# Peptides against a protein of PDB entry 6RGO, part 311

Target 1, 392 residues: chain A of PDB entry 6RGO
Amino acid sequence: MALKLLGFNQDATCFSVISSNKGVTIYNCDPFGKCFELEKSTSNDEELDFLVEMLFSTSLIAVVDKTIGASKRKKLKIVNTKRKATICELTFPHEIMDVIMNRKIICVVLKSDQIFVYDISCMKLLRTIDVRGEKLKSTSKFRNSEAVGDIGVRVSLSTDNNSILCYSSYSKSDKENAPLNDIVVFDALKCIQINVLPAVHQSNIVCIACSPDGMLMATASEKGTIIRVFKTIDTENDEPILVNEFRRGSRPSRISEMKFNHDNTLLACVGESDTIHIFALPVTTTEADANEDDTLQQSSHSLSSSINGLQYISKGLANRFGKIIVSKIPTQSQQRHVAYIKIPENAKYRIGFPKDTTNTIHICGEDGNYLVYSIPRNEVGPCTLVKSNTFD

## One batch from the design tools (peptide; made by RFdiffusion4, then SolubleMPNN)

Design b2_p26_3_s1 (from b2_p26_3, 13 letters changed)
Fold by OpenDDE base, seed 3:
Structure b2_p26_3_s1 (fold): chain B 392 residues (1-392), chain A 26 residues (1-26)
Amino acid sequence: as target 1 above (392 residues)
Amino acid sequence: SSPVINASEEELEEFEKLYKETLEKL
């Protein structure tokens, strides 16, 4: 059967798949097994496409039927999996491109480059973000979105209650073809813009991850060679907003998904390559009061790669926000992965980090494999397979 | 055009109840 992966939930306790013959199936990770099935409503041999976002391990899912020819591509259904019932249906003016949620917020991304932010508790619309309207304030002509089929607004939401929304926006370039290479950081609860990160890549951003706490974000462009990690909030200290730059590879390859682990110590990425890459983030040692005494030489190899190389090139092009966030970082400051997983080149994979085990990663493939890997702590190398299951 | 919510008041109350029961278990 052709499987299509929808992804893991926020805590990697469940994952969802489309089976061409069955419809949508949700699997529990531990114990491994089917926990929900949404039957195919039509006997037609049409290629099924869905968005499914699950609220953690709960009976609440958001579903969009994206099947070609269906008028349903504009409809968001909220479904109770325990009752197998639609609780509410929202109809949008444009096709739904993405749906993300946490305990507080649902965000719906449209093909119109609009983000609708809802309070999940009452399905009340809190905000409509018009990313094109923000572009128009920068003199850029309306490009009809029809011509660039694969480039749209990307979003990521913190899994915590702070509900930090990161989204790609159009650069204020005077060029008719302004790339989606800015990032906006938005408080989805308060409906306020917290920060704007201009020109974080040279090309369109195609992947964004927010940390669970919303304090970090990762970005990748269409090239997928460099991953950048930023602080979401300007700290009062003159600390650089760019905290890491990672090299995934030398060859261009699309990154489809990135995720932080629950303690912000690891960033994983997956895409069209034969390799899942896992990067170590520098632990920001909060200055706990160094009371003097205990000489325990824990050789914490703090990979304090002091990114001393972020010289503020104060070249007099004050970018629109006065901050040059991305100078030409020397290629020498680009960190490589600390761990990796080999996957089949032709199989799409999804990734998830479980909450309770920060050095474990869950992966699932369109090849029907659900795999649990242990991430090495003290060495650069392959992850170790701990558990394997198959699904159909 | 604004999004249209196709839900009755009863369906919204059932949603709010389910959501509350869901969060009490998280």
Scores: peptide ipSAE 0.280, ipTM 0.841, DockQ to the pose 0.874; fails the geometry check
Fold by OpenDDE base, seed 2:
Structure b2_p26_3_s1 (fold): chain B 392 residues (1-392), chain A 26 residues (1-26)
Amino acid sequence: as target 1 above (392 residues)
Amino acid sequence: SSPVINASEEELEEFEKLYKETLEKL
């Protein structure tokens, strides 16, 4: 059967799949099993296409049926999985490209490069962000780029209640085809722009991940060779803080998904390559106030020494023309993966980090495999398979 | 055109209730 993966929920307790015969199926990860099915309403042999965003492990899902006709592609349904009932239907002016949510916010991305931000509690519209309209204000020439390709606004939302929204925006270039290579950081609750990261890549951004707490953001371009990690809120001298630059590979390969683990110590990436890469992030010791309590010197001394050297805070040389050039971290200082998973060639996989086990990763494939891996802590190497299940 | 909400006031109240009951279980 043809499977299409929709992905994991925010805490990797569930994942969603399109089955050509059954429609949308949601699986629980532990105990592994089918927890919901949205049956195919049509007997037609049309290829099923859906967007499904699940609110954690709850009975609330957002669904867009993209299978049949331009009308359904503009409709967002909020569904109660326990009642098998639509509770709310939203109709948009344009096709829905993406839907993301947390406990507070639902964001709807349209083909028009608009982002609609809602308070999920009452489905009240808080903000319309017009990424194209922002471009028009900055660049006089509206080419209707029939961008023939999958190049649209990318978004990521923090899974916490801070509701930090990161989205790709068009660069301020006099070129008719300005790339989507800027990032905007937005407080979705307060409806304020917090930060703008200009020209974070040379080409369009195709993948963004926000950390669960919204403090970090990872970006990848169409080349998918370099992943950059930035602070979202913090700036140094009004310049964006580049925390890490990772090299996924030497060859171009599209990254389809990136995720941080729940403690911001790991970043995973997956895409068209035969390898899931896992990168270690420096532990940002928040200086917790050292209240004096004298308890046990457990000697975690050893691995701190080798990571300290490459705080190349690449001072973005503001070139004379006010363009913040994200200074290229020297290719020698580009960190490699600390762990990896080999996946079948041409298999599409999704990734998720469970909340309770920071060194565990969940993966699922369009090959019908759900796999749980342990991530090595103190060595560079392959992840160890801990659990496997199959689905159809 | 603005997005159109196709929900009755009763459906929105049921949604708000379900949302609260959902958050209490998270």
Scores: peptide ipSAE 0.324, ipTM 0.876, DockQ to the pose 0.854
Fold by OpenDDE base, seed 5:
Structure b2_p26_3_s1 (fold): chain B 392 residues (1-392), chain A 26 residues (1-26)
Amino acid sequence: as target 1 above (392 residues)
Amino acid sequence: SSPVINASEEELEEFEKLYKETLEKL
C-alpha cells in the first residue's frame, strides 16, 4: 500500500498519514495505536492527497482534501475527531498549500503566496499577508504554473502562545525572478512584523523551522548543504544574528523538514538523503552568578568549539545588488552533526521531538515504520533505537 | 476574493465551545 506521511503534531504525541486504501489516519505515539481515521469519501482510484494539521493531541484537526477537484483544494475543514464531524469550513480564493497552528493561531498558506492568519478561538481573520507585495501585482505574469512546481512560500510557527511566525519572502531585487531567500519574522497575535532577515541563502528557501519559544529559526535552501540558525527577534546593530551554520553534507540534497527540540539544544533535519542529521546548538549558559569560588580544576576539556564570535552580517559586503548576503562561516568552522539516524533509501521520513524527553526523537517513514531513538549527548555517533512499531 | 467562512452561528458556537474545552485539556 502507498503511504504518504503528513507529519507529527507540535509535541510529537501523534502523527498523521495518508493510506491509499483508508484515507487519513492519526496514530498516537505512546501508547502506540490508531486514534482517528478519516475515510476516503470517493471510490475513485485517484491518488489521495491531504493536508492535516493537528492541535496537539486534541480532538481538533484542520483538514484540506487536495485529491478531488480545484474546489476542495480551496477548503479548510475544522474537524472534531471524536464526533467525526466538520464543525467549520473556510473557502479560500486559491489552493491551500500549507496549514500550521498552535493554541492561538491558524496560518493558511495559499498558492497565491498569501498567508491568512486566524484567531483559532473564533476563526476570525486577523491578517492577510501578501508575500509578493504590491510591486509584483503589476507584473501579472503568473509564473508559468508548470515550472514553479515545488517552490512556494514556506512558514513555521512557534508552538508556544507567543505565536512567532517565520515565513520566506521574495528578495526586493527588481528582477522578475527574485528568489524566496528573505525571511520575515511576524508576531501573529499582534499582527506586527518584528524582523526581516535579507538574503539568508543564495537560492530559494525550501525549509524553515521555528523553535518552540519562537526565539530561534533554522533555514535551508534548495541546495540543502548548509543549515543556518538565526535569532528571530534580537538584532545587533539592526543586523540579523547568525547563531549557527551547520553542514549537513557536501552533496546537494533537499531538506523536507527540520525541528528544534523543546529546550532549543538540538536541531534535527530530514529529507531526500539516507540520513537524519541532529546538530547541537550552543547552550547559552546564562551567566548564573558563578560567585562560588570552588576551585575544582576538573579539566573538563570543554570542547571550546571556538564559536568564532557572532559573525555580524557586515553591512559593507553589499553584493552588486545592494543586498547584504549572510557571510558564509568558513567551511572549517561549520559544525557537523553530533548524532545521526540511517534511514532506508527512497523512504520519506518525518521527525518530531517529544516535550518531556529532550534526548529522544520520534521518526516515522512511508515504509510503515514508527521509530523512537535515543540521542547521544556526550559523543558524536549514531542514535540508539529504543522502540519500533509498524503501521499500514 | 476574500475567504468565506461557511458555518452557521450554531456551528461557530459549537466550535468555540469545543475550542475552550480543548484548551482546558492542553
Scores: peptide ipSAE 0.326, ipTM 0.846, DockQ to the pose 0.881
Fold by OpenDDE base, seed 4:
Structure b2_p26_3_s1 (fold): chain B 392 residues (1-392), chain A 26 residues (1-26)
Amino acid sequence: as target 1 above (392 residues)
Amino acid sequence: SSPVINASEEELEEFEKLYKETLEKL
């Protein structure tokens, strides 16, 4: 049977899948087992497509049926899984592209590049963010979304109550084809813009992760070779703070998902490559315990792949209005992964970090594998498989 | 155009109740 992964919930206690014959299934991670199913409404052999966002390990889910018909793709259903009942239905003007939530906020992303921000407690609309609104004043041509691949507004929401929303925005360019390479940081509760990070990549941003506390964000472009980590709120001299720059690889490969662990010490990424990469973030020691001379000689076992390539940072046109965040980190000094997981070639995987075990990662594949790995902290190497389960 | 909410007052009250009961468990 073809499986399609919907991903983990916020704390990686559950994951959601589409089974072609059954519909949507939600699995509990521990104890492993099926906890909920949405039956297919039609007997047709049509390829099922859904969005499902679960509120942690609760009976509350948001569901969008994307399988058939322009009308269904515009409907968000809030479902009580215990009652097996729809408790609220929202109809949007455009197709729903993404849904994210935490304990306070639901964000709904439309194909129109609009983000609707709701108070989850009463389903009240707090804000409509029009990401095109500054640009649509210039060019009436809706990019035919068919010819430009899966390039749309990307969003990530902090899992805490601060509800920091990071989203991709169009750079200030007079070009009809301005890239989605700005990041806006938004307080979803107060409905205020906190920060704008201009031109964080040279191409469209295709993946964003917000840290659980909303203090960090990770970004990847269509190239997927470099991951950048920024502070969300803090600035230095009104400039964005680049905390880390990680090299996933030398070859272009799409990153589909990134996640921080719950203590902001690890960043994982997955995508079209045969490898899940895990990067270490510097522990921001609060100034107090800086006394011990733990010369952790990070023995950078420089796997000296002598890429002598002076990659001329092409002087990408410093267009007049956006200070491109140029990495101050030399390409040779770009941090590599500290850990990795090998996955089957062309297998789609999703990732999640459990709350209680900061050195553990959950992964699930369209191959029907749910896997728990231990992450090495003291050495660079492969993760160790701790638990394996299968689903259908 | 604003999104249309299709929920009865009873469904919204049940949602608010479920939401409160959900947060008490989180």
Scores: peptide ipSAE 0.350, ipTM 0.886, DockQ to the pose 0.854

Design b2_p26_3_s2 (from b2_p26_3, 13 letters changed)
Fold by OpenDDE base, seed 3:
Parts: C-alpha cells; sequence; structure tokens
Structure b2_p26_3_s2 (fold): chain B 392 residues (1-392), chain A 26 residues (1-26)
C-alpha cells in the first residue's frame, strides 16, 4: 500500500501514518502495534492527505483532512482517540499548513503566513502572529504569495511547559524577494517575543527544530548543507548565540525534519538524502566549584571545539545592520556527524528520540519499516540496529 | 477573518477532563 508518514509524537512513543486504503493509523513503538485507526471517510480512490499531531502517548490528537476540498483543509479537529469522537473543530480563513502542540499550546500555521497560538486547555486564541504583516511593516511592497511554491513559514515548539515557539520570518532586506531567513523566538504562553535572529541563512529556512526545554534551536536552509544551532535566549554572559555549525554534506539536499534528543546532547536530521545524520552537541559543563580532590575521572573528551573564530564584528557595524549573528564562520569549524543511518534514497523517513534512552533513535519509513537504532557514544560511525518492525 | 471555534460547553469540559487525565499520567 502507499504509505505517507506523518511522524513521531514528542517522546517518540508513537508514530502516525496515512495508509491509502485505511486512512490514518497510529502505531505504538513499544510494544509495537496499532493503537488507533481513523477510517477513510470517502470511498473515492483519491490520494489521502492529513496532518496529525498527537499529544505524547495520550488520547488527544489534532487532525486536518487535506485530501479534498478547500473547506476540510481549513478545519482542525481535536479528537479523543479512546472515544473516536471529535471534541471540537476550529475553522480557519486559509488552508492549514502545519499544526504543532505541547501540554499547554497548539500552534496552527496557515498558508497566509499566519500562526495562530491557542491555549489547549480552553481552545482560546492567545495570539495571531502575522509574518507577512511583519514583512509589510519592513518592506512597503505587497508580494503576491502564489509564486513561492513550497516555501512557507516554518515552526517548532518546545515539548516542555515553557512553550518556546521558534518560527521563520522575512528578512528586513529592501529586496522585493526577501527570504524567510530570520528566526523569531516567541514565548507562546506569555505571548512575548524573546529574541530575533536575523539572516541565520542566506536562503529561506525550510526546517527548524526546538530543543525539548526550548533553550536551543536548529535551522536549515533550502541548501540543507549547513545546520546551525542557536541559543534561544541571550544569556547575560558574552557567549555567542550561535553555539554550533554542522555540515550535513557538500551536495544540496532538502532537510525535512530535525530533532534534538531529550538532554540536548544530540541533533538528528533527515531529508531527501540516503543518510540520517546525528550530530553531537557540546555539553556546556557549568563550572561546578573545582574542589581539589585529585580523582582521575577519565576526561570525557568534551569536544569543546571552542568556536574561537566568532569574532564579534566590532560595535560600529552592529548599530547599522542589527546583531550580525552569522559572521562567515570559517569552513574549518564546521563539525561533521558523529553517527549516521543509511536509508533508501526514495523512502521518506521520520525521526524521533525516546525520553528514557538518550542514545537511541526511532525512525520510520514510507517503505513500512519502523527501526530502533543505538547511537555510538565514543566512535564516529554507523548506528547499530537494535529492533525492527514492519507496518502496512 | 477570525478563526471560528465549533465547540459546546460540554465538549470543552470533555477536553479539560482529558487534559487533567493526561496531567495525572505524566
Amino acid sequence: as target 1 above (392 residues)
Amino acid sequence: EKPTLNATEEELEELKKLLEEVRKKL
């Protein structure tokens, strides 16, 4: 059967798929098996398209039927999977492009470049973010949005209760064709903008990941060759906001998904390439007080590659162009993956990190494979397959 | 245009109960 992957839930305990014949199926990862099925409402041989966001291992899902008709594509259903019942329905003025949630917040991204932020507990609208309206305030020219193909506002939400929302925004460049290469960091609960990261790539951002705690974010552009990791909050310390720059590859390839593990030590990416890449994040050892005692604990080689090369371009230029966050990082400071998984080139895969095993990654493919890999700790190399299951 | 919520008070109370059950398990 043709499968379309919807992805893992926040803790990688479940994943969702579209089966052309069955509709939406949710699988539990351990024990492996079907836990929910949403039957196809239409007898037509039309290609099924859905958005499904699951709230962890709960019976709460958000569903958008994108299969057919402009009316359904504008409707978000909140469903209780135990009751197989719609609890409520939200209707939007434009097509829904993405839905993300945590225990507190639902964010709905529209084709209009609007983000609607809801309190999940009462389905109250907290904020409408108009990314185009922000662009129009910076650029006096209306751009007809029809011609921009698959380039839209990208979002990621922290899985914690802090509910840090990261989204792509249009650069303040006077060019008619301003790219979606800025990042806004937003407190979705307080409805406050925390930070703005200008020009984090040269081209449109196509993938964003927020860490579970909302302290880190990762970005990739249309080129997908470089992944950048940023702190979401300016710490009072003169520490650079850009904490990592990773090289996925030399060839352009779209990154479809990125995920942090639950302790912010790993970042995985997947996309159109035959390879899932896993990068190690340097653990910032907080200097706990160096009390003297001489115990030869084997120095875990913290790859504190001090990115010494992020010279703050002097105070004088910063005043005119804003915080230049991305100076030309020397190509030599670009870290490679620490681990990888080979996947079929023609199969779309999705990734998830389980909470309890920080060195384990879950992956699922449109080829009908659910795979669990162990990530090597001390060696650069392939991940080891630990468990495999098939689904249809 | 503003988004519209189609929910009864009973449905919103079901949502609250479901989220409370979620909070007790997490």
Scores: peptide ipSAE 0.443, ipTM 0.917, DockQ to the pose 0.881
Fold by OpenDDE base, seed 4:
Structure b2_p26_3_s2 (fold): chain B 392 residues (1-392), chain A 26 residues (1-26)
Amino acid sequence: as target 1 above (392 residues)
Amino acid sequence: EKPTLNATEEELEELKKLLEEVRKKL
């Protein structure tokens, strides 16, 4: 059977899949099993395509049927899974490319590079963000999204109530083909732009992850060789703070998904490579409570990679030719993974971090495997498989 | 063009109740 993965929910308690024969199925992770099924509306042998965003382990889902015709691809249904009923429907002017939500906000990304921000409690439109702005007027050529993985606006939303929205934006280059290599940090509740990170990569950003608390953001470009982690809100001398630079690999390979764990100590990435990489983030010890003298030499070999230097990304000198030269951070500052998982070649996998177990990762594959791995803390090495289940 | 919401007042009240139930569990 052809499976297509939609991904994990915010706390990795559920994941969604498309089965060619059944439609959309939502699985519960523990206990493992089907918790919801949305049947295929049509008997046709058409390839099923859906967006499904689930609000944690709740009966609230957002669904876009992308299978049938250009009209349905513009419709977002809010569904009560317990009642198997549509609560409301939103119709957009353009095809829906992505949907993300938390307890407060739904964000809808269109093929037009527009982001619609809704208050989930009343389905009121709070903001329309036009990422193209004036460039929408000139480029009547909608990118034909026939290419699997067209370079659109990427978004990530904090899973907390602060509702920090990170999105990719076009650089200010006057070139028609300006890369989506800027990041905007946006308070989705207040509808205020908090920060702008210019030229975080040399090429288009294809993957963004916001931390659960919205304080960190990870980015990857089309090259997928370097992952950068920034502070979202905090700035130093009005400049973006680079917290980490990770090297996934030496060869280009697309990253499809990144996620932080619940306590911002780990960042995982998955994509077209045979390897899920897990990186350790430095724990920001708030220096406050270090005063109690209790000499418990818990030799927590914290892999305190002594990132002593907040490396200023020196202002990418726009060279005289409008090429943003992202200052090459010295390759010596690039950290490697602390852990990895080998996956089948060409298998698409999705990742999730459960809330209650910060050293556990959930993964699922289009091969029909749901796998739970333990992440090593004190050594660089493979993750250990703890649990496996199969789905169809 | 603006997005359109198709919802009754009853459906929007169902959504609020569902979110209140969610808020009590989370």
Scores: peptide ipSAE 0.432, ipTM 0.917, DockQ to the pose 0.880
Fold by OpenDDE base, seed 5:
Structure b2_p26_3_s2 (fold): chain B 392 residues (1-392), chain A 26 residues (1-26)
Amino acid sequence: as target 1 above (392 residues)
Amino acid sequence: EKPTLNATEEELEELKKLLEEVRKKL
């Protein structure tokens, strides 16, 4: 049977899949088992396509049927899985490309490069974000449908109640083909733009991850060779802070998903490569706990020497030279993975970090494998398989 | 065009109750 992975929920307690014969299925991770099914509404042998966003392990899901016809692709259903009933429906002017939510906010991304921000508690529209801005409205020639590869506005939302929204935006270049290489940080509750990180990559951003607390974001371009991690909140100098630059590989490979663990100590990435990469983030010791034992100093020195490349991306230099030099962290100071998982070639995988076990990663594949791995803390190496289950 | 919400007051009250249950479990 052909499986299509939809992904894990916010805390990796559940994952969703499309089965060609069954429709949408949600699995619980522990105890492992099917917890919900949305049956195929159509008898047609058409390839099933859905968006499903879960609200943790709750009975609330957001569903978009992308299988058939432009009408359904514009509809977001809020579903109670326990009742198997639609609670309400939102209809949009354009096809829905993505849906992301937390306990307070639903963000809906349209093919029009618009983001609709809703208060989930009353389904009130809080903001419409037009990522194209006013200047690009005049050149509203629809990107020719054929050459619009999988390049659209990418979003990530903090899983906490602060509801920090990170999204990709078009560079301010007056070129008709401006890349989606800016990042905007947005307070989705207050509806305020917090930060703008200009030209974080040379090409379109294809993957964004926000940390659970909204304090960090990770970005990857179409090249997928370099992952950049930034602070989301501006410093007193109003300059974007590059915290880390990770090298996934030397060969281009698309990254489909990135996630932080719940304590912001790990960043995982998955995509078209045979390898899930896990990177360690430097623990920002807040100066307050500096009173305990000297013994951890020896391992920190090798990491600290690479962190001195905190490159302030001066907004002032960007205006003067027209090129935002994301100053390359020297290729020698690019951190590699600390851990990895080998996955089958040509199998798409999704990743999730459970809340309670910061050194554990959940993965699931279109090959029908649900796998739990332990992440080594002290050694660079492969993750250890702890649990395996199959689904169809 | 603007997005449209298709929901009754009863459906919106069901949504609120469900979110209150979510807030108690999480």
Scores: peptide ipSAE 0.425, ipTM 0.913, DockQ to the pose 0.849
Fold by OpenDDE base, seed 2:
Structure b2_p26_3_s2 (fold): chain B 392 residues (1-392), chain A 26 residues (1-26)
Amino acid sequence: as target 1 above (392 residues)
Amino acid sequence: EKPTLNATEEELEELKKLLEEVRKKL
């Protein structure tokens, strides 16, 4: 059967798939098995397409029926999976492109480059962000560039209660086709713009990941060769802080998904390549907890591989026109993966990090494989397969 | 056009109750 992956929930305890014959199925990861099914509403041989966002391991899901010809592509349903009932429905003026949520917020991305921010507790609209309208206000002459195909506003939301929203925005260029290569950081609860990272890539941003705590974000362009990691909130001299620049590969390949683990020590990426890449992030030692006097002499031989990776704090050279250019980290200082997983060629995979095991990654494929891998801690190499299950 | 919410007061109260049950488990 043709499977289409919808992805993991926030803590990788569940994943969602579309089966052409059954509709939407949600699987539990441990114990492995079906936990919910949403039957297809139509007997038509139409290719089923859905958005499903699950609120952790709860009975609350957001569902959009995106099936071609369906009048429902503008409708967001909030569903109680235990009751198998719609709790409420939101209707939007345009097609829904994406839906993200946490315990506090639902964000709905439209084909119109609008982001609607809702308080989940009462379904009250908190903010409408008009990414296109912000572009038009910043640059007087933009014609309606129809979003050429797959290029639209990308979003990521922190899974914590801080509700940090990262989204792609149009650069301030006089060119009719300005790329979506700026990032805006937004407090979705307070409805305040926190930060703007201009021109983080040379081409459109196609993938964004926010860390669970909202303190970091990762970005990739349509080239997918370089991943950049930034601080979301913190700035240095009103300039964005580039924490890391990772090289996924030398060849262009689209990244479809990136995720941080729950302690911000790892970043994984997956896409059109035969390889899931896992990168190590520097542990930000907050100096604050140095005061507890606990004398336990555990001689952990920390192999201080002092990779004194020169923190090329790439001071954005404000070129002559006050544009913060994220200075190119020298290609020699670009970090590679610390771990990898080989996946079948042309298989679409999704990734998730479980909360309780920071060195474990969950993956699932449109090939019907659910796989759990252990990530090596001290060595650069392949991940080790720990568990495998199949689904249909 | 503005987005429209189609929900009864009872459905919104069900949503609140569900979120409070979630908050106690998470």
Scores: peptide ipSAE 0.433, ipTM 0.916, DockQ to the pose 0.867

